# Peptides against a protein of PDB entry 6B4J, part 257

Target 1, 315 residues: chain A of PDB entry 6B4J
Amino acid sequence: DITMQWYQQLQDASMQCVLTFEGLTNSKDSQAKKIKMDLQKAATIPVSQISTIAGSKLKEIFDKIHSLLSGKPVQSGGRSVSVTLNPQGLDFVQYKLAEKFVKQGEEEVASHHEAAFPIAVVASGIWELHPRVGDLILAHLHKKCPYSVPFYPTFKEGMALEDYQRMLGYQVKDSKVEQQDNFLKRMSGMIRLYAAIIQLRWPYGNRQEIHPHGLNHGWRWLAQILNMEPLSDVTATLLFDFLEVCGNALMKQYQVQFWKMLILIKEDYFPRIEAITSSGQMGSFIRLKQFLEKCLQHKDIPVPKGFLTSSFWRS

## One batch from the design tools (peptide; made by RFdiffusion4, then SolubleMPNN)

Design b1_p29_2_s2 (from b1_p29_2, 12 letters changed)
Fold by OpenDDE base, seed 3:
Structure b1_p29_2_s2 (fold): chain B 315 residues (1-315), chain A 29 residues (1-29)
Amino acid sequence: as target 1 above (315 residues)
Amino acid sequence: KEELEEIRKELKEKQEELEKEELERREKR
């Protein structure tokens, strides 16, 4: 399976990255520990500052992240910080930055869906300039949300239930599994972030270049989902999230072919979702149903709330 | 049923086209 090979390659690359900076992370030296903490803050704080307030502020954040990744000194916590402070500094920063982008999907976007767009446009722009960060974003995303690949992890003989739950993306703490609503909320945030990344380009970059991970991956994602058996509650939830965020962009890009995809979803796939939907899970099902019916009826998919306009970039 | 099968075929062909384009893009880098 080509998709699973791709998944595994990204996970392997991520693991190799961790091994590469292990010297920095496991160092007992006080100076190395300080450098690690400074680099971690320099990588993650700018991402946490991303907001929907002003395009000018977003540009400043982007420039700071790009400067850090380019080996330039940046101000963080009142200190000058550079990846050149340690031979493993760049790998560490790339890994932590990618991890933080995915975490913003998991937390910020999960709570505020409109936050997907400013986070995604920065992530896309950084990915264009720093492909390794993009690969690491995918690796982190796929590990936390296997549905972003997409695949549904299967229980294997001899596997502990908790390990299976973690593979599915659930958080398990003190032998307590995460509640379904919190799980779906986090997965939704990550899917929405991904759906935003694949359609957005940083406006101050070289627009002549092809998107590093563009809408063709959106088509691939939908095609793969339709070839899979639906998972109870999860498929209906995430399919809605994906289509709400990138459906308009896919419609514009693939036009008639995308409408054929929606017809296939409504007429063929949706009944399969219905067949596995319990009475307690009708909320996600109904939401997807209403969305599909509205889109097909109006022959339009609305621009998602929070989509970045020209006015945002002039602010 | 026949219409849905035709749609599935067209979607598969489109997927193969996009995969080919992506491969060609990667080979040029």
Scores: peptide ipSAE 0.403, ipTM 0.871, DockQ to the pose 0.827
Fold by OpenDDE base, seed 5:
Structure b1_p29_2_s2 (fold): chain B 315 residues (1-315), chain A 29 residues (1-29)
Amino acid sequence: as target 1 above (315 residues)
Amino acid sequence: KEELEEIRKELKEKQEELEKEELERREKR
């Protein structure tokens, strides 16, 4: 499977990245530990500061991240920090930055769906300038949310139940599996972030260049989902999340072909979701149903709440 | 049913087109 090969390649690259900066991360030297912590903070704090408040603030955050990745010194925690402080500094920062973007999907976007857009536009812009960060974003995203690939992990003979649960994206702590609602919330956040990334371009970049991971991947994701057997509750939830965030953009990009895809979703795939939906899972199912019916009836997919407008960038 | 099969065919063709374009973009990098 080409998709699984791509998934594995990204995971392998991510693992190799970790091995590359192992010297920095495992160092017992006090100075190396200090550098590690400074670099980690420099990489992650700006991402946590991303908000929907003002475009100007978002630009400052972007510029800071870009400067750090470009080998320039940045101020972090009252210190001048540079990736040049250690030979593995750049790899470490790229990895931690990518990890943080995905974590913001998992946490911030999960709780506040509108936060997807400012996070995504920064991530997209950084990805355009720093492709390795983008690959690492995908690696982290796919590992935490296999449904973003998409694929559904399968139980293998001899596998521990906890390991299978982790492969599915569940958090397992002290032999306690995460509650389904929390799991779906986190997955939703990551899918929404991904759906935002693939459609957004940093407005201050070279917009003449092709998006490094654009809407064609949105089409791919949908196509792959449609070719898979639905998973109970998960498919209905994430399909809705994806379409709500990037459906308008896909509609604009692919026009009639996208409407045909929506018809196929409604008429062919949706009954398959229904067949596996229990009475306790009707919420996600009904939400998807209502969304599809409304979109098809009105021949329009609304711009998602929180979409960044020209007025945002002037603030 | 027949209409849905035609849609599936068109969507598959579009997917193949997009995959080809993506491959070409990667080769240029």
Scores: peptide ipSAE 0.428, ipTM 0.883, DockQ to the pose 0.854; fails the geometry check
Fold by OpenDDE base, seed 2:
Structure b1_p29_2_s2 (fold): chain B 315 residues (1-315), chain A 29 residues (1-29)
Amino acid sequence: as target 1 above (315 residues)
Amino acid sequence: KEELEEIRKELKEKQEELEKEELERREKR
């Protein structure tokens, strides 16, 4: 399976990255520890500052991240910080930056869906300039949300139940599995972030270049989901999240072919979702139903709430 | 039913096209 090979390759690259900077992370030296913390802050704080407030502020954040990744010194916590402070500094920063983008998906976007767009446009722009960061974003995303690949992890003989639950994306603490509502909320945030990344380009970059991970991956994701048996509550939830965020962009890109896909979802796949939906899970099902019916009736998919407008970039 | 099968076929062909394009892009990088 080409998809699973790609998944595994990204995971292997991520693991190799961790091994590469292990010297920095495991160092007992006080100076190395300080450098690590400074680099970690420099990589993660700018991402946490991303907001829907002003395009000018977003540009400043982007420029700071790009400068850091380019080996230039940046101000962080009142200090000058550079990836050149340690031979493993660049790899460490790329990894932590990518991890932080995905974390903003599972936390910030999960709670505030509109936050997907400013985070995604920065991530996309950084990915265009720093492909390794993009690969690491995918690796982190796929590990936390296998449904972003998409695939459904299977229980293997001899596997601990907790490990299986973690593979499915659940958080397990003190032998207690995460509640389903919290799980779905986090997965939704990550899927929405991904759906935003694949359609957005940094407006100040070279727009003549092809998107590093564009809408073709949106088509691929939908095609793969449709070829999989639906999971109770999960499929209805994430399919809605994905279509709400990137459906308009896919419609514009693939036109009639995308409408045919929506018909297939409504007429063929939706009954399969219904068959596995319990009375307690009708909320996600109904939401997807209403969305599909509205889109097909109006022959239009609305621009998602929070989509970045020209006025945002002038602010 | 026949219409849905035709749609499935067309969508599969489109997916194969996009996969080929993606592979070609990766080979050029």
Scores: peptide ipSAE 0.403, ipTM 0.872, DockQ to the pose 0.877
Fold by OpenDDE base, seed 4:
Structure b1_p29_2_s2 (fold): chain B 315 residues (1-315), chain A 29 residues (1-29)
Amino acid sequence: as target 1 above (315 residues)
Amino acid sequence: KEELEEIRKELKEKQEELEKEELERREKR
């Protein structure tokens, strides 16, 4: 399976990256620990500062991240920080930055869906300039949310239940699995972030270049989902999340073909979701149903709430 | 049913087209 090969390649690259900066992470030297902490803060704090407030602030954050990745010194915590402070500094920063973007999906976007767009446009712009960060974003995303690939992890003989739950994307702490609602909320946030990334381009970049991970991956994701048996509650939830965020963009890009896909979802795939939906899971099912019916009836998919407008970039 | 099968075929063809374009883009990088 080409999709699984791609998944594995990204995971292998991520693992190799971790091994590359192991010297920095495992160092007991006080100076190395200080550098590690400074680099980690420099990579992650700007991402946490991303907000829907103003385009100018978003540009400042982008420039800071790009400067750091370019080997330039940046101010962080009152100190000058550079990836050149350690030979493994760049790899470490790229990994931690990518991890932080995905973490903003599972935390910030999960709680505030509109936050997907400013985070995604920065991530997309950084990905365009730093492809390795993009690959690491995918690796982190796929590991935390296998449904973003998409695939459904399977239980293997001899596997511990907790390990299987973790493979499915659940958090397990003190032998307690997270609640289903919290799990779905985190998965939703990550899917929404991904759906935003594939459609957004940094407006101050070279727009003549092709998007590094564009809407063709949105088509791929939908096509793959439709070829899979639905998973109870998960498929209905994430399919809605994906379509709500990138459906308008896919409609504009693929036009009649996208509408045919939407018809196929409604007429062929949706009954399969219904067949596995329990009475307690009707919320996600009904939400997807209403969305599909409304879109097909009106022959339009609305621009998602929080989509960045020209006025945002002038602020 | 026949209409849905036709749609499935067309969508598969489109997916194959997009995959080909993506491969061609990767080869040029």
Scores: peptide ipSAE 0.418, ipTM 0.877, DockQ to the pose 0.844; fails the geometry check

Design b1_p29_2_s3 (from b1_p29_2, 16 letters changed)
Fold by OpenDDE base, seed 5:
Structure b1_p29_2_s3 (fold): chain B 315 residues (1-315), chain A 29 residues (1-29)
Amino acid sequence: as target 1 above (315 residues)
Amino acid sequence: SEELEKIRKELEEELKKLQEEELKLRELR
C-alpha cells in the first residue's frame, strides 16, 4: 500500500533524525546540556507565541524561526543561540520545531479552532524554505494522528491493549486511557491544522513556487478517507473538521469534481457512517450531515472562521 | 465506487510524482 509506505518512510526518516542528534540529547556534558536546552527553547518558544493578534507579529516569529534554521544566531531567553553551536544542532532544532507545530495542533487548535490558521501559515512558509521540517511535521502528525495519513491502526495478535490504544492516538497514562471526547478534541485540532497547512501560503514568500504540500494532498486525504470503511465517531468528526477548514479551498480548486465528491459523501458514504454510529455518537454524524446539507443547498462552502484576511496582514 | 477508486489512483500517481520531485530536490541540496 502506497499510503502505508509513505507513512513508514516518514517515520523512518524521523527515527533516523532522532538517532542523528542522540549525541546532543544524551550528553552528560554541562555545556552540551545547556546548548540543547537553548536550542529547544529557540525552536519551540516562537511557535508558542503565534497568535491571531497581528500579522506583523506573525512575520517576526516567522523570521526568527527561519533565521534559526538558516544557521543565523537568534535571541532566545536573553541569549544568542545558533544551530551551529553543535554539529547535531540543526537536526535537533528541525525535529523539535516540527514536533512543536504538531503539538500546537494537538493543544491550541484543539481548544481554539481559529488558531489553526496563523500556526498553519507559519508552518507552511517554513516548510517551503525547509522541506525537512515539513517531512518531520508529517512524521509527528502521522504518529500522533494516524487519521491524518489516513489509516486506521489494527489490533495485532499479542499486542497489549495499551499499545493499541497509543497506536490509535490515545494518550495512556498510568494505565488510564484518555477519554473519548478529549481524544477526538486532540485529533480534531491536528486535522484542522493539517487542513489549514495544505491551503495556506506564506504571503512574503515566492508564491510562484508550488506549495510543498498543497491541496492535492487534501484531495488525496479526502479520497482515501472515502475509500476506507468509516470508524465510529472518528470518521464523522474528522471529516467534518477537515471540510470545515479546507472545504472552501478545495471547492475553489477542484470545482465540479469537489461537488461530485460531496454528493458521493452524502449519497454513498453517509449511510456507511450511519450504520456504525451509535445513538450516543450521533452528535458528530449530525454535525457533518448538517454541514454538508447546508453546503449542497447553498452550493457554497463558507470561508472558515479565523481565515486570515488581507486586513490581518496589514496589522 | 469505481469513480472514487479512479480518483484515488490518480492521486496516488500524483503523490508518487511529488515524492520523486522531493527526492530530486534533496539530492540537489
Scores: peptide ipSAE 0.043, ipTM 0.674, DockQ to the pose 0.187; fails the geometry check
Fold by OpenDDE base, seed 2:
Structure b1_p29_2_s3 (fold): chain B 315 residues (1-315), chain A 29 residues (1-29)
Amino acid sequence: as target 1 above (315 residues)
Amino acid sequence: SEELEKIRKELEEELKKLQEEELKLRELR
């Protein structure tokens, strides 16, 4: 399976990256520990500062991240920090930065859906300039949310139940599995972030270049989901999340083909989702149904709430 | 319906093309 090969390649690259900076992370030297902490803060704090407040602030954050990745010194925590402080500094920063972007999907976007857009546009812009960061974003995303690939992890003989649950994206702490609502909330955040990344371009970059991971991957994701058996509650939830965020962009890009796909979902895929939906899970199903019916009736998909406008960039 | 089946096949073909393109892009990286 080509999809699984891609998944594995990204995971392997991510693991190799971790091994590359292991010397920095496992060092007992006080100076190395300090450098690690400084680099980690320099990589992650700017991402946490991303907000919907002003385009100018977003540009400052972007420039800071790009400067750091370019080997330039940046101010962090009152100190001058550079990836050149350690031979493994760049790899470490790229990994931690990518991890933080995905974490913002998992946490911030999960709680505040509108946050997807400013985070995604920065991530997209950084990805354009630093492809390795993009690959690491995918690796982290795929590991935390296999549904972003998409694939459904299978239980293997001899596997512990907890390990299987983790593969599915559940958090398991002290032998307690995460509640379904919390799980879906986190998955939703990550899918929404991904759906935003694939459609957004950094406005101050070279727009003539092809998006490094554009809407074609969104089309692929939908096609793959539709070719899979639905999962209870998960499929209805994430399909809605995805279409709400990037449906308008897909409609503009694929036009008639997009509408054919929506008809297929309504007429062919819904019965399959319904068949596996329990009474307690009907909420996600109904939400998806209503969304699709409205879109088909109006022959339009609305621009998602929180989409960045020209006025945002002038702020 | 026959029409729905046609749409499904078209989507499957597009998926296959996209997967092939993605594979090529990875080989170039």
Scores: peptide ipSAE 0.042, ipTM 0.687, DockQ to the pose 0.665
Fold by OpenDDE base, seed 4:
Structure b1_p29_2_s3 (fold): chain B 315 residues (1-315), chain A 29 residues (1-29)
Amino acid sequence: as target 1 above (315 residues)
Amino acid sequence: SEELEKIRKELEEELKKLQEEELKLRELR
């Protein structure tokens, strides 16, 4: 399976990255520990500062991240920080930065869906300039949300139930599994972030270049989902999240082909979702139903709430 | 990596084939 090969290659690359900076992360030297902490803060704090307030602030954040990844010194916590402070500094920063982007999907976007767009446009722009960061974003995303690949992890004989639950994306702490609502909320945030990344380009970059991970991957994702049996509650939730965020962009890109796919979803795939939906899961099902019906009736997919406009970039 | 790029390219080609096949299947219906 080519999809599983891609998944595995990204995971392997991520693991190799961790091994490359193990010396920095496991060092007992006080100076190395200080450098590690400074680099970690320099990589993650700018991402946490991303907001929907002003395009100018977003540009400043982008420039700071790009400068750090380019080996230039940046100010962080009142200190000058550079990836050149340690031979493993660049790999470490790339990994932690990618991890933080996915974490913002898991936490911030999960709670505030509109936050997907400013985070995604920065991530997309950084990915364009630093492809390794993009690969690491995918690796982190795929590990936390296998549905972003998409694939459904299977229970294997001899596997511990907790390990299977973790593979499915659940958090398990002290032998307690995460509540379903919290799980779906986190998965939704990550899918929404991904759906935003694949459609957004950094406006101050070279727009003539092809998106490093563009809408074609969105089309692939939908095609793959439709070729899989639906999962209870999960499929209805994430399919809605994905279409709400990138459906308009897909409509514009694929036009008639998009509508054919949407009809296929409504007529062939949606009944399969319905068949596995319990009375307690009707919320996600109804939301998807209403969305599909409205879109087909109006022959339009609305621009998602929080989409960045020209006025945002002038602020 | 070069290997990841190869896989991505293969996926894109497969997607194009799937799109073409789907178009053909619908034209036949």
Scores: peptide ipSAE 0.029, ipTM 0.546, DockQ to the pose 0.038; fails the geometry check
Fold by OpenDDE base, seed 1:
Structure b1_p29_2_s3 (fold): chain B 315 residues (1-315), chain A 29 residues (1-29)
Amino acid sequence: as target 1 above (315 residues)
Amino acid sequence: SEELEKIRKELEEELKKLQEEELKLRELR
């Protein structure tokens, strides 16, 4: 399976990255610990500052992240911080930065769907300049949300139930599994972030280059989902999230082919979702139904709320 | 990595085939 091979390669690359900076992370030296903390803050704080407020502020954040990744000193916590402070600094920062982008999907986008776009455009722009960060974003995303690949983890003989639940993306704390609504909320945030990344380009970059992970991956994702048996509640939820965020972009890109796919979803795949939907899960099902019906009726997919406009970049 | 690029290319080719097949399936309907 080519998809699973891709998944595994990204996970292997991520694991190798962790091993590369293990010396920095496991050091007991006070100076090394200080450097680690400074680098971690420098990598993550700018991402947490991303907001829908102004394009100019977003550019400042982007420039700061890019400067850090380029080996230039940046101000963080009142100190000058550089990845050159440690031989493993760059790998560590790339990993932590990528992790933070995915975490913003999991937390910020989960709670505020419109936040997907400013986060995604920065992530896309950084990915264009720093491909390693992009691969690590995918690795973190795939690990936390296997549905972003997509695949459904399988229970293996001898596996602990908690480990299986974690593989599915659930948080398990003190032998208590996360509630389904919270789980789906986090998964939704990550899928929405991904759907935004694949369609957005940093406006101040070299637009002549191909998007490093563009809409063709969105088309692939949909194709793969449709070739899988639906999962109760999960498929309806995430399919809606994905189409709401990137459906307009896919429609513009693939035109007639997109509408053929949407009809296939409505006529062939949606009944399969219905067949596995319980009365307690009707919310996600109804939401997807209404979205599909509206889009097919109007022959249009609306631009998602929070999509970055020219006015945003002039602010 | 070269291997990752190879997989990406294979996925793109597969996607293209899937698109072509889907187009054919609808022409048959």
Scores: peptide ipSAE 0.029, ipTM 0.560, DockQ to the pose 0.093; fails the geometry check

